# Designs tried in a protein design run: peptides against a protein of PDB entry 5KEZ. Part 13

Target 1, 320 residues: chain A of PDB entry 5KEZ
Amino acid sequence: NVAIYNPFRPWWERYQPVSYKLCTRSGNEDEFRNMVTRCNNVGVRIYVDAVINHMCGNAVSAGTSSTCGSYFNPGSRDFPAVPYSGWDFNDGKCKTGSGDIENYNDATQVRDCRLTGLLDLALEKDYVRSKIAEYMNHLIDIGVAGFRLDASKHMWPGDIKAILDKLHNLNSNWFPAGSKPFIYQEVIDLGGEPIKSSDYFGNGRVTEFKYGAKLGTVIRKWNGEKMSYLKNWGEGWGFVPSDRALVFVDNHDNQRGHGAGGASILTFWDARLYKMAVGFMLAHPYGFTRVMSSYRWPRQFQNGNDVNDWVGPPNNNGVI

## One batch from the design tools (peptide; made by RFdiffusion4, then SolubleMPNN)

Design b1_p9_2_s1 (from b1_p9_2, 4 letters changed)
Fold by OpenDDE base, seed 5:
Structure b1_p9_2_s1 (fold): chain B 320 residues (1-320), chain A 9 residues (1-9)
Amino acid sequence: as target 1 above (320 residues)
Amino acid sequence: GTATRPAEF
């Protein structure tokens, strides 16, 4: 991914890829392979956060300022380490003035325009699908058990399916022959927008963001809500079917106080309430559960917004 | 800077 220095190595640089090399601040490919092996050997499975909707931001300077030193040029859409070129992006499909998503009530914009400036890959192209599949298959062959598909809301479900159809069976050293990768797709659907979580059920599980948002309001006792109302928690609250749901109290985005639940989201900053919410989630049978492991940062609120919400994991001068 | 998610909610 790109190395961002202003602000200094933010968490979100991880989501600006310039190649599919397993070479980041987390380590190199050999180290990753070693970790996957050791984890699999004790029954701990690895699920990779796969960033396949986009490459880096359009405004990032060309050069070799990346975690593996790969050259890239956002201006010309040149990512030779893949390789991608201008033919592999949706610039010509997006009709907004900025090139970015401007209206989330326009599903075409959401899927064909840039997410906050991130260069949007043309996933309709078999070439692009194949390059992504090669990346994911390399991980599968290493021994990962599946994937979180980042920004799935911004990809056409059929394009995702086309990629998934190219995937290998899981590594038979650790998984039964013929096992398929576990897929869960990040789709933010709190209602009121055209793109629905149900659009993606055919590809795997989806994130149920209503879960954390509504649980937060209940635990906080907002709007007169009571714990007793949780008797029909899950489908009874209008959530997706349990076998399609991946549930969580918070994630790295909404932990920072914006989007996907807003102020209702409980985090480790609200220690007591958070423990209650996580405890309830783990005790309740609805959905496939995900527990957050995060870090503290020096929050600095200005006009209700944390100006330090960019701060990444603890590091030594950029080295994790 | 550039975030990975807009303020949708």
Scores: peptide ipSAE 0.041, ipTM 0.783, DockQ to the pose 0.373
Fold by OpenDDE base, seed 3:
Structure b1_p9_2_s1 (fold): chain B 320 residues (1-320), chain A 9 residues (1-9)
Amino acid sequence: as target 1 above (320 residues)
Amino acid sequence: GTATRPAEF
């Protein structure tokens, strides 16, 4: 991915890929293989956060400032380490003046335009699908168990399916023959927008952002909410079917006030309430649960916004 | 709208 130095190596640089090489701030491919093997050998499975909707930001300077040293040029849409070129992006398809998503009530913009400047891949193209599948299959062959599909809301469900249909079965060294990768898709659907979580049910599970948002309001006792209202927690609260839901109290985005959920989201910053929420989540049968492991950073609020929300995990001069 | 990424991008 891109190496960002202003601010200094933020967490979000991870979500600006310039190649599908497995050399990042976290380590190289050999180290990754080693980790996957060691984890699998004790029954711990690895699920990769796959960033396949986009490449890096359109405004990032061209060059070799990347975690694996690969050259890239956002201006010309040149990512030779893949390789991608201008033919592989949705620049001509997006009809907004900026080239970015401008209206989230327009599903075509949400899927065909750039998410906050991130160069939007033309996932309708078989070439692009194949390059992504090759990346994911490499991971599958290493021994990962599945994937979180980042920014799934911004991909057409059919394009996702086309990629998934290219995937190998899981590595038979650790998984039963014929096992399929576990797929969960990040879709922010709190209602009110045209793109729905149900659009993605055919591809795998989806993130249920209503879960953390609503649980936060209850545990915070906002708007007269009571714990007793959790009697019909799950589908009774208008959430997606349990067998399609991946649930969580917070994620890396909304613990920083981004994505979805707003101020209701409980985080480790409110330790007591957070433990209550996580405990409840783990005790309740609704959905597939995900527990967040995060870190503290020096928060500095200005005009209601944390100016240090970019701070990544503890590191040694950018290397984790 | 609900964006996946913060404005820092």
Scores: peptide ipSAE 0.039, ipTM 0.784, DockQ to the pose 0.134
Fold by OpenDDE base, seed 2:
Structure b1_p9_2_s1 (fold): chain B 320 residues (1-320), chain A 9 residues (1-9)
Amino acid sequence: as target 1 above (320 residues)
Amino acid sequence: GTATRPAEF
């Protein structure tokens, strides 16, 4: 991914790929292989956060400022480490003046335009699908158990399906022969927008963002809500079917006040309430559960916004 | 740089 130095190595640089090389601040490919092997050998499975909707931001300077030193040029859409070129992006398909998503009520913009300036890959192209599949298959062959698909609402479900259809079975050194990768798709659907979680049920599980948002309001006792109202928690609250849901109290985005859920989201900053919410989630049978592991950072609020919301994991001068 | 997600509507 790109190496950003202003601000200094933010968490979000990880979501701006310039190659599919397994060479990042977390380590190199050999170290990753070692980690996957050690985890698998004790029954801990690895699920990769796969960033396949886009490459890096359009405004990032060209050069070799990346975690593995790969050259890239956002201006010319040149990513030779893949390789991608201008033919592999949706620039001509997006019809907005900025090239970015401007109206989230327009499903075509949401899928064909750039998410916050991130160069949008032309996932309709078999070439692009194949390059992504090769990346994911390399991970499968290493021994990962599945994937979180980042920014899934920004990809057409059929394009995702086409990629998934190219995937290998899981590595038989650790998984039964014929096992398929576990897929869950990040789709932010709190209602009110045209793109729905149900559009993606055919590809795998979907993140249920209503879960953390609504649980937060209940635990916080907002709007007169009570714990007793959780009697029919799950489908009874209008959430997606349990077998399609991946549930969580918070994620890295809404922990920082971004994305979905707003101020209702419970985080470790409210430790007592957070433990109550996580405990309830783990005890209740609805959905596939995910528990967040995060870190403290020096929050500084200015005009209601944390100016340090970019701060990444604890590190030693950029080295994790 | 910019975050990977827009602010909540």
Scores: peptide ipSAE 0.038, ipTM 0.783, DockQ to the pose 0.373
Fold by OpenDDE base, seed 1:
Structure b1_p9_2_s1 (fold): chain B 320 residues (1-320), chain A 9 residues (1-9)
Amino acid sequence: as target 1 above (320 residues)
Amino acid sequence: GTATRPAEF
């Protein structure tokens, strides 16, 4: 991914790829292979957060300022480490003046325009699909069990399906022959927008952002809400079917007040209430559960916003 | 910097 130095190595630089090389501040490919092997050998499976909707920001300077040292040029859409070129992006497809998503009520913009300036890949192209599949298959062959597909809301479900159809079976050293990768897709659907979680059910599970948002209001006792109202928690609250849901109390985005859920989201900063929410989630039989493991950073609030919400995770591999 | 998600909700 790109190396961002202002602010200094933020968490979100990880979501700005310039190659599909397994070489970041989290480690190199050999270290990753070692981790996957050791985890699989004790029954712990690995699911990779796969960033396949886009490459880096359009405003990032060209050069070799990346975690693997790969050259890239956002201005010319040149990513030779893949390789991608100007033919592989949706620049001509997006019709907004800025080239960015301007209206989230326009599904075409949401999927064909840049998410906050991130160069949008032309996933309709078989070449692009194949390059992504090669990346994911490399991970599958290493021994990962599946994927979280980042920014799935911004990809056409059919394009995702086309990529998934190119994937290998899981590594038979650890998984039954013929096993398919476990897929869950990040889709923010709180209602009111044209893109729905159900658009993606055919590809795998979907993140249910209503879960953390609503649970937060209940645990906080906002608007007179009570724990007893959780008796029909799940589909009874209008959530997606249990067998399509991946549920969580918080994620890295809404832990910082971004994405979906707002101030209702419970986090480790609200220790007692957070433990109550996580405990309830693990006890209640709805959806596939995900527990957050995060870190403390030096928060600094200005006008209600944490100006240090960019701070990345602790790192002991040095600065690369 | 460019965060990966806007403040949608």
Scores: peptide ipSAE 0.037, ipTM 0.777, DockQ to the pose 0.365

Design b1_p9_2_s2 (from b1_p9_2, 6 letters changed)
Fold by OpenDDE base, seed 4:
Structure b1_p9_2_s2 (fold): chain B 320 residues (1-320), chain A 9 residues (1-9)
Amino acid sequence: as target 1 above (320 residues)
Amino acid sequence: GSASKPAEF
């Protein structure tokens, strides 16, 4: 991914890929292999956050400022480490004036235009699908158990399926023969927009963002809500089917006040309420649970926004 | 309102 130095190595630089090389702030491929092996050997499985919707931001300067040193040029859509070129992006398909998503009520914009300037891959192309599948298969062969598909809302479900259909079975050194990767898709569906979580059920589980948002209001006792109302928690609250749901109290985005949930989202900053919410989530059978592991950062609010929401985890001069 | 990622990524 791109190495960003202003601000200094933010967490979100990881979501701006320039290659599919396994060189990151966390280590190299050999170190990753070692971790996966050690984890698998004790029954801990690894699921990779796969950024496959896009490459880096359109405005990032060309050069070799990347975690693996690979050259890239956003302006010319040149990512030779893959390789991708201008033919592999949706520049000509997106019809907005800016080239970015401007209207989230237009499903075609959401999927064909750039997410906040991130260069949007042409996932309709078999070439692009194959490059992504090769990346994911490399990880599968290393021994990962599955994937979180980042920004799935911004990909056509059929394109995702086409990629998934190219994937290997899991590594038989640790998984039963014929096992398929565990897939969960990040889809923000709080209602009111045309893209629905149900569009993606055929590909795997989906993130249920209503879970954290609604649980937050209940635990906070907002709007007169009571714990007793949780008796029909899950499908009874209008959530996706349990076998399609990945549930969580917070994630890295909404923990920072971004995306889904707003102020209702509980985080470790409100320790007692957060523990209550997480405890409830783990005790309740609805959905596949995900527990957040985060860190403190020096929050600095200006006009209601934390100007330090970019701060990544504890690190040594950018190395985690 | 739109359920979008922040502007920085």
Scores: peptide ipSAE 0.038, ipTM 0.769, DockQ to the pose 0.133
Fold by OpenDDE base, seed 2:
Structure b1_p9_2_s2 (fold): chain B 320 residues (1-320), chain A 9 residues (1-9)
Amino acid sequence: as target 1 above (320 residues)
Amino acid sequence: GSASKPAEF
């Protein structure tokens, strides 16, 4: 991914790829392979956060300022380490003046335009699908158990399906022969927009963002809500079917004072209420559960916004 | 400038 120095190595640089090489602030490919092997050998499975909707931001300076030293040029859409060129992006398909998503009520913009400047890959092209599949298959062959598909809302479900159809079975050194990768898709659907979680059920599980949002309001006792109302928690509250749901109290985005769920989201900053929420989630039989493990950072609120929401994990001069 | 990955509200 790109190496950003202003601000200094933010968490979100991870979501701006310039190659599919496995060299980041967390380590190189050999170290990753070693970690996956050691984890699998003790029954801990690895699921990769796969960033496949886009490459880096269009405004990032060209050069070799990346975690693996690969050259890239956002201005010319040149990513030779893949390789991608201008033919592999949706620039000509997006019809907005800025080239960015401007209206989330327009499903075509949401999927064909850039997410805040992030160069949008043309996933309709078999070439692009194949390059992504090669990346994911390399991870499968290393021994990962599955994937979180980042920004799935911004990809056409059929394009995702086409990529998934190219995937290998899981590594038989640790998984039964014929095992398929576990897939869950990040789709923000709190209602009110045209793209729905149900559009993606055919590809795997979907993140249920209503879960953390609604649970937060209940535990915070907003609007007179009571814990006793959680008796029919799950489908009874209008959530997706349990077998399609991945549920969580918070994630890295909405933990930073903004994101899907807003102020209702409970985080480790509210320790007592958060423990209640996580405990309830683990006890109640709805969905596939995900527990967040995060870190503290020096929050500084200005006009209701944390100006340090960019701060990444604890590090030693940029090295994690 | 540089683009961040935004969260949706």
Scores: peptide ipSAE 0.039, ipTM 0.792, DockQ to the pose 0.685
Fold by OpenDDE base, seed 5:
Structure b1_p9_2_s2 (fold): chain B 320 residues (1-320), chain A 9 residues (1-9)
Amino acid sequence: as target 1 above (320 residues)
Amino acid sequence: GSASKPAEF
């Protein structure tokens, strides 16, 4: 991914890929293989956060300022480490003046335009699908158990399916022969927008963002909500079917006040209420549960916004 | 001027 120095190595630089090389601040490919092997040997499975909707931001300077030193040029859409070129992006498909998503009520815009400047891959192209599949298959062959598909809301479900159809069975050293990768897709659907979680059920599980938002409201006792109302928690609250749901109290975005849930989201910053929420989630059978492990950063609120919401995990001058 | 990974709506 790109190496961003202003602000200094933010968490979100990881979501700006310039190659599919397993070479980041987390380590190199050999170290990753070692970790996956060690985890699998004790029954801990690895699920990769796969960033396949886009490459880096269009405004990032060309050069070799990346975690693996790979050259890239956002201006010319040149990513030779893949390789991608200008033909592999949706520049001509997006019809907005900026090239960015401007209206989330326009589903085609949400999927064909750039997410805040992130160069949008042309996932309709078999070439692009194949390059992504090769990346994911490499990980499968290493021994990962599945994937979180980042920004799935911004990809056409059929394009995702086409990629998934190219995937290998899981590594037989640790998984039964014929096992398929576990897939869960990040889709923010709180209602009111055209893109629905149900659009993606055919590809795997979907993140249920209503879960954390509503649970936060209940535990905070907002709007007269009571714990007793959780008797029909899950599908009874209008959530997606349990077998399609990936549930969580918070994630790396909404713990920073970003995206779905707003101020209702409970985080480690409010420890007691957060423990109550996580405890309830783990005790209740609805959905597949995900527990957050995060870190403290020096929050600084200005005009209601944390100006330090970019801060990444603890590091020593950029080295994790 | 670099793009962050933004909040999704």
Scores: peptide ipSAE 0.037, ipTM 0.784, DockQ to the pose 0.688
Fold by OpenDDE base, seed 1:
Structure b1_p9_2_s2 (fold): chain B 320 residues (1-320), chain A 9 residues (1-9)
Amino acid sequence: as target 1 above (320 residues)
Amino acid sequence: GSASKPAEF
């Protein structure tokens, strides 16, 4: 991914790829293979957060300032380490003045325009689909069990399906022959927008962001809400079907006050309430559960916003 | 509208 130095190596630089090389501040490919093998050997499975909607920001300077040293040029849409070129992006398809998503009530903008300047891949093209599938298949062959598809709201469900149809079966050294990768898709659907979670049910599970948002209000006793109201928690609260839901109390975005849920989201900063929420989630039989493991950072609030919300995880393998 | 990924360019 791109190496961002202002602010200094933020967490979100990881979501600005310039290649599909397994070479980041988390480690290199050999270290990753080693981890996957050791984990699989004791029954712990690995699911990769796959960033396949986009490459890096359009305004990032060209050069080799990346975690694996690969050259890239956002201005000319040149990513030779893949390779991608100007033919592989949705610049001509997006009809907004800025080239960015300007209206989330326009599904075509949400899917064909840049997410906050991130260069939007033309996933309708078989070439692009194949390059992404090659990346994911490389991971499958290493021994991963599946994927979180980042920014799935910003991809057409049919394009996602076309990529998934190119995927190998899981590695038979650890999985039954013919096993398919486990897929869950990040789709923020709190209602009120045209793109729905149900658009993506055919590809795999979907993140249910209503879960953490509503659970937070209940446990915080906001708006007179009570724990007893959780009796019909799940589908009874208008959430997606249990067999399509991936549920969580918080994620890395809304833990920082961004994304879906706002101030209602419970985090480790509110330790007692957070443990109550996580305990409830694990005890209640709805959806596939995900537990957050995060880190502390030096929060500094200015005008209600943490100016240090960019701070990345602790790192001891050097600045690469 | 929906939240966006943070980015610096």
Scores: peptide ipSAE 0.034, ipTM 0.767, DockQ to the pose 0.145

Design b1_p9_2_s3 (from b1_p9_2, 5 letters changed)
Fold by OpenDDE base, seed 2:
Structure b1_p9_2_s3 (fold): chain B 320 residues (1-320), chain A 9 residues (1-9)
Amino acid sequence: as target 1 above (320 residues)
Amino acid sequence: GSATRPAIF
């Protein structure tokens, strides 16, 4: 991915890929392979956060300032380490003046335009699908168990399906022969927008963002809500079917005071309430559960916004 | 300038 130095190595640089090389601040490919092997050998499975909707930001300077030294040029859409070129992006398909998503009520913009400047891959092209599948298959062959598909809301479900259909079975050294990768898709559907979670049920599980948002309001006792109202928690609250749901109290985005769920989201900053919410989630038989492991950072609120929401994990002068 | 990845919603 790109190496960003202003601000200094933010968490979100990880979501601006310039290649599919397994070479980041977390380590190189050999170290990753070693970790996957060690984890699998003790029954711990690895699920990769796969960033396949886009490459890096349009405004990032061209050069070799990346975690593996790969050259890239956002201006010319040149990513030779893949390789991608201008033919592999949706620049001509997006019809907005900025090239960015401008109206989230327009499903075609949401999927064909850039997410806040992130260069949008033309996932309708078999070439692009194949390059992504090769990346994911390399991970499968290393021994990962499945994937979180980042920004799935911004990809057409059929394009995702086409990629998934190219995937290998899981590595038989650790998984039964014929095992398929576990897939869960990040789709933010709190209602009010045209893209729905149900659009993606055919590809695998979907993140249920209503879960953390609604649980937060209950635990906080907002609007007179009570714990007793959780008697029919799950489908009874209008959530997706349990077998399609991946549930969580918070994620890295909404933990930073923005994104889906708003101020209702509980985080480790409110330790007591957070423990209550996580405990309830683990005790209640709805959905596939995900528990957050995070870190503290020096929050500084200005006009209701944390100006340090970019801060990444604890590090030694950029080295994790 | 440098691009950021904002919170997705």
Scores: peptide ipSAE 0.056, ipTM 0.789, DockQ to the pose 0.805
Fold by OpenDDE base, seed 4:
Structure b1_p9_2_s3 (fold): chain B 320 residues (1-320), chain A 9 residues (1-9)
Amino acid sequence: as target 1 above (320 residues)
Amino acid sequence: GSATRPAIF
């Protein structure tokens, strides 16, 4: 991914890929292989956050400022380490003036335009699908158990399916022969927008963002809500079917005030309430649970926004 | 740009 130095190595640089090489702030490919092996050997499975909707931001300077040193040029859509070129992006398909998503009530914009300036891959192309599948298959062959598909809302479900259909079975050294990768898709659906979580059920599980948002409201006792109202928690609250749901109290975006949930989202900053919410989530059978592991950072609020929301995890001069 | 997503309610 791109290496950003202003601000200094933010968490979100990881979501701006320039190649599919396994060289990051966290280590190189050999170190990753070692970690996956050690984890698998004790029954801990690895699921990779796969950033496949886009490459880096359109405004990032060309050069070799990347975690694996690969050259890239956003201006010319040149990512030779893949390789991608101008033919592999949705520049001509997006019809907004800016080239970015401007209206989230327009499903075609959401899927064909750039997410906050991130260069949008033409996932309709078999070439692009194959390059992504090669990346994911490399990880599968290393021994990962599955994937979180980042920004799935911004990809056409059929394009995702086409990629998934190219995937290998899991590594038989650790998984039963014929096992398929575990897939969960990040889809923000709180209602009110045309793209629905159900559009993606055919590909795997989906993130249920209503879970954290609603649970936060209940635990905070907002709007007169009571814990007793949780007796029909899950489908009874209008959430997706349990076997399609990945549930969580917070994620890296909304603990920073971004994305779905708003002020209702509970985080480690509200320690006692957060523990209550996480405890409830783990005790309740609805959905596949995900527990957040995060860190404190020096928050600085200006005009209601944390100007330090970019701060990544504790590191040694950028190395994690 | 940032990978930050807009607030959705």
Scores: peptide ipSAE 0.046, ipTM 0.793, DockQ to the pose 0.327
Fold by OpenDDE base, seed 5:
Structure b1_p9_2_s3 (fold): chain B 320 residues (1-320), chain A 9 residues (1-9)
Amino acid sequence: as target 1 above (320 residues)
Amino acid sequence: GSATRPAIF
């Protein structure tokens, strides 16, 4: 991914890829293989956060400022480490003036335009699908158990399916022969927008962002909500079917007040309430549960916004 | 004018 220095190595630089090399601040490919092997050997499975909707930001300077030193040029859409070129992006499809998503009520715009400047891959192209599949298959062959598909809301479900159809069976050293990768897709659907979580059920599980948002409201006792109202928690609250749901109290985005849930989202900053919410989630049978492991950062609120919401994990001058 | 990962919503 790109190496961003202003602000200094933010968490979100990891979501601006320039190659599919397993070479990041977390380690190199050999170290990753070692981790996956060791984890699998004790029954801990690895699921990769796969960023396949886009490459880095359009405004990032060309050069070799990346975690593995790969050259890239956002201006010319040149990512030779893949390789991608200008033909592999949706610039010609997006009809907005900025080239970015401007209206989330326009599903085509949400999927074909840039997510705030992030160069949008042309996932309808078999070439692009194949390059992504090669990346994911490499990970599968290493021994990962599946994937979180980042920004799935911004990809056409059929394009995702086409990629998934190219995937290998899981590594038979650790998984039964014929096992398929576990897929969960990040789709923010709180209602009111044209893109629905149900659009993606055919590809695997989806994130249920209503879960954390509503649970936060209940635990906070907002709007007269009571714990007793959770008797029909899950489908009874209008959530997706349990076998399609990936549930969580918070994630890295809404932990920072970004996106779904707003102020209702409980985080480690509200320790007591957060433990109540996580405890309830783990005790309740609805959905596949995900527990957050994060870190504290020096929050600084200005006009209601944390100006330090970019701060990445603890590091020593950029080295994790 | 630095590029960011946008708030996801």
Scores: peptide ipSAE 0.059, ipTM 0.790, DockQ to the pose 0.695
Fold by OpenDDE base, seed 1:
Structure b1_p9_2_s3 (fold): chain B 320 residues (1-320), chain A 9 residues (1-9)
Amino acid sequence: as target 1 above (320 residues)
Amino acid sequence: GSATRPAIF
């Protein structure tokens, strides 16, 4: 991914890829292989957060300022480490004046335009689908069990399916022959927008963002809500079917107080309430559960916003 | 802007 130095190496630089090389501040490919093998050998499976909707921001300077040193040029859409070129992006498909998503009530913009400047890949092209599938298949062959598909809301479900149809079976050294990768898709559907979670059920599970948002209000006793109201928690609260749901109390985005839940989201900063929420989630038989493992950072609030919400995880790999 | 990952909503 791109190396961002202002602010200094933020968490979100990881979501601006310039190649599909396994070489980031989290480690190199050999270290990753080692981890996957060691984990699989004791029954711990690995699911990769796969960023396949886009490459880096259009305004990032060209050069070799990336975690693996690969050259890239956002201005010319040149990513030779893949390789991608100007033919592989939705620049001509997006019809907004800015080239960015301007109206989330327009599903075509949400999927064909840039997510706040992030160069949008033309996933309708077989070449692009194949390059992504090659990346994911490399991970499958290493021994990963599946994927979280980042920004799935911004990809056409049929394009995702076309990529998934190219995937190998899981590595038979650790999985039964013929096993398919476990897929869950990040789709934010809190209602009121044209893109629905159900659009993606055919590809795998979907994140249920209503879960953490509503659970937070209940645990906080906002608006007179009571824990007894959780009796019909799940489908009874209008959530997606249990067998399609990936549920969580918080994620890295809404942990920072904005997006898909806002101030209702419980986090480790509210330790007692958070433990109550996580305990309830693990005890209640709805959806596939995900527990957050995060870190503290030096929060600094100005006008209600944490100006240090960019701070990345602790790292001892220097400047790579 | 394009230099960041925006808040997801």
Scores: peptide ipSAE 0.049, ipTM 0.782, DockQ to the pose 0.609

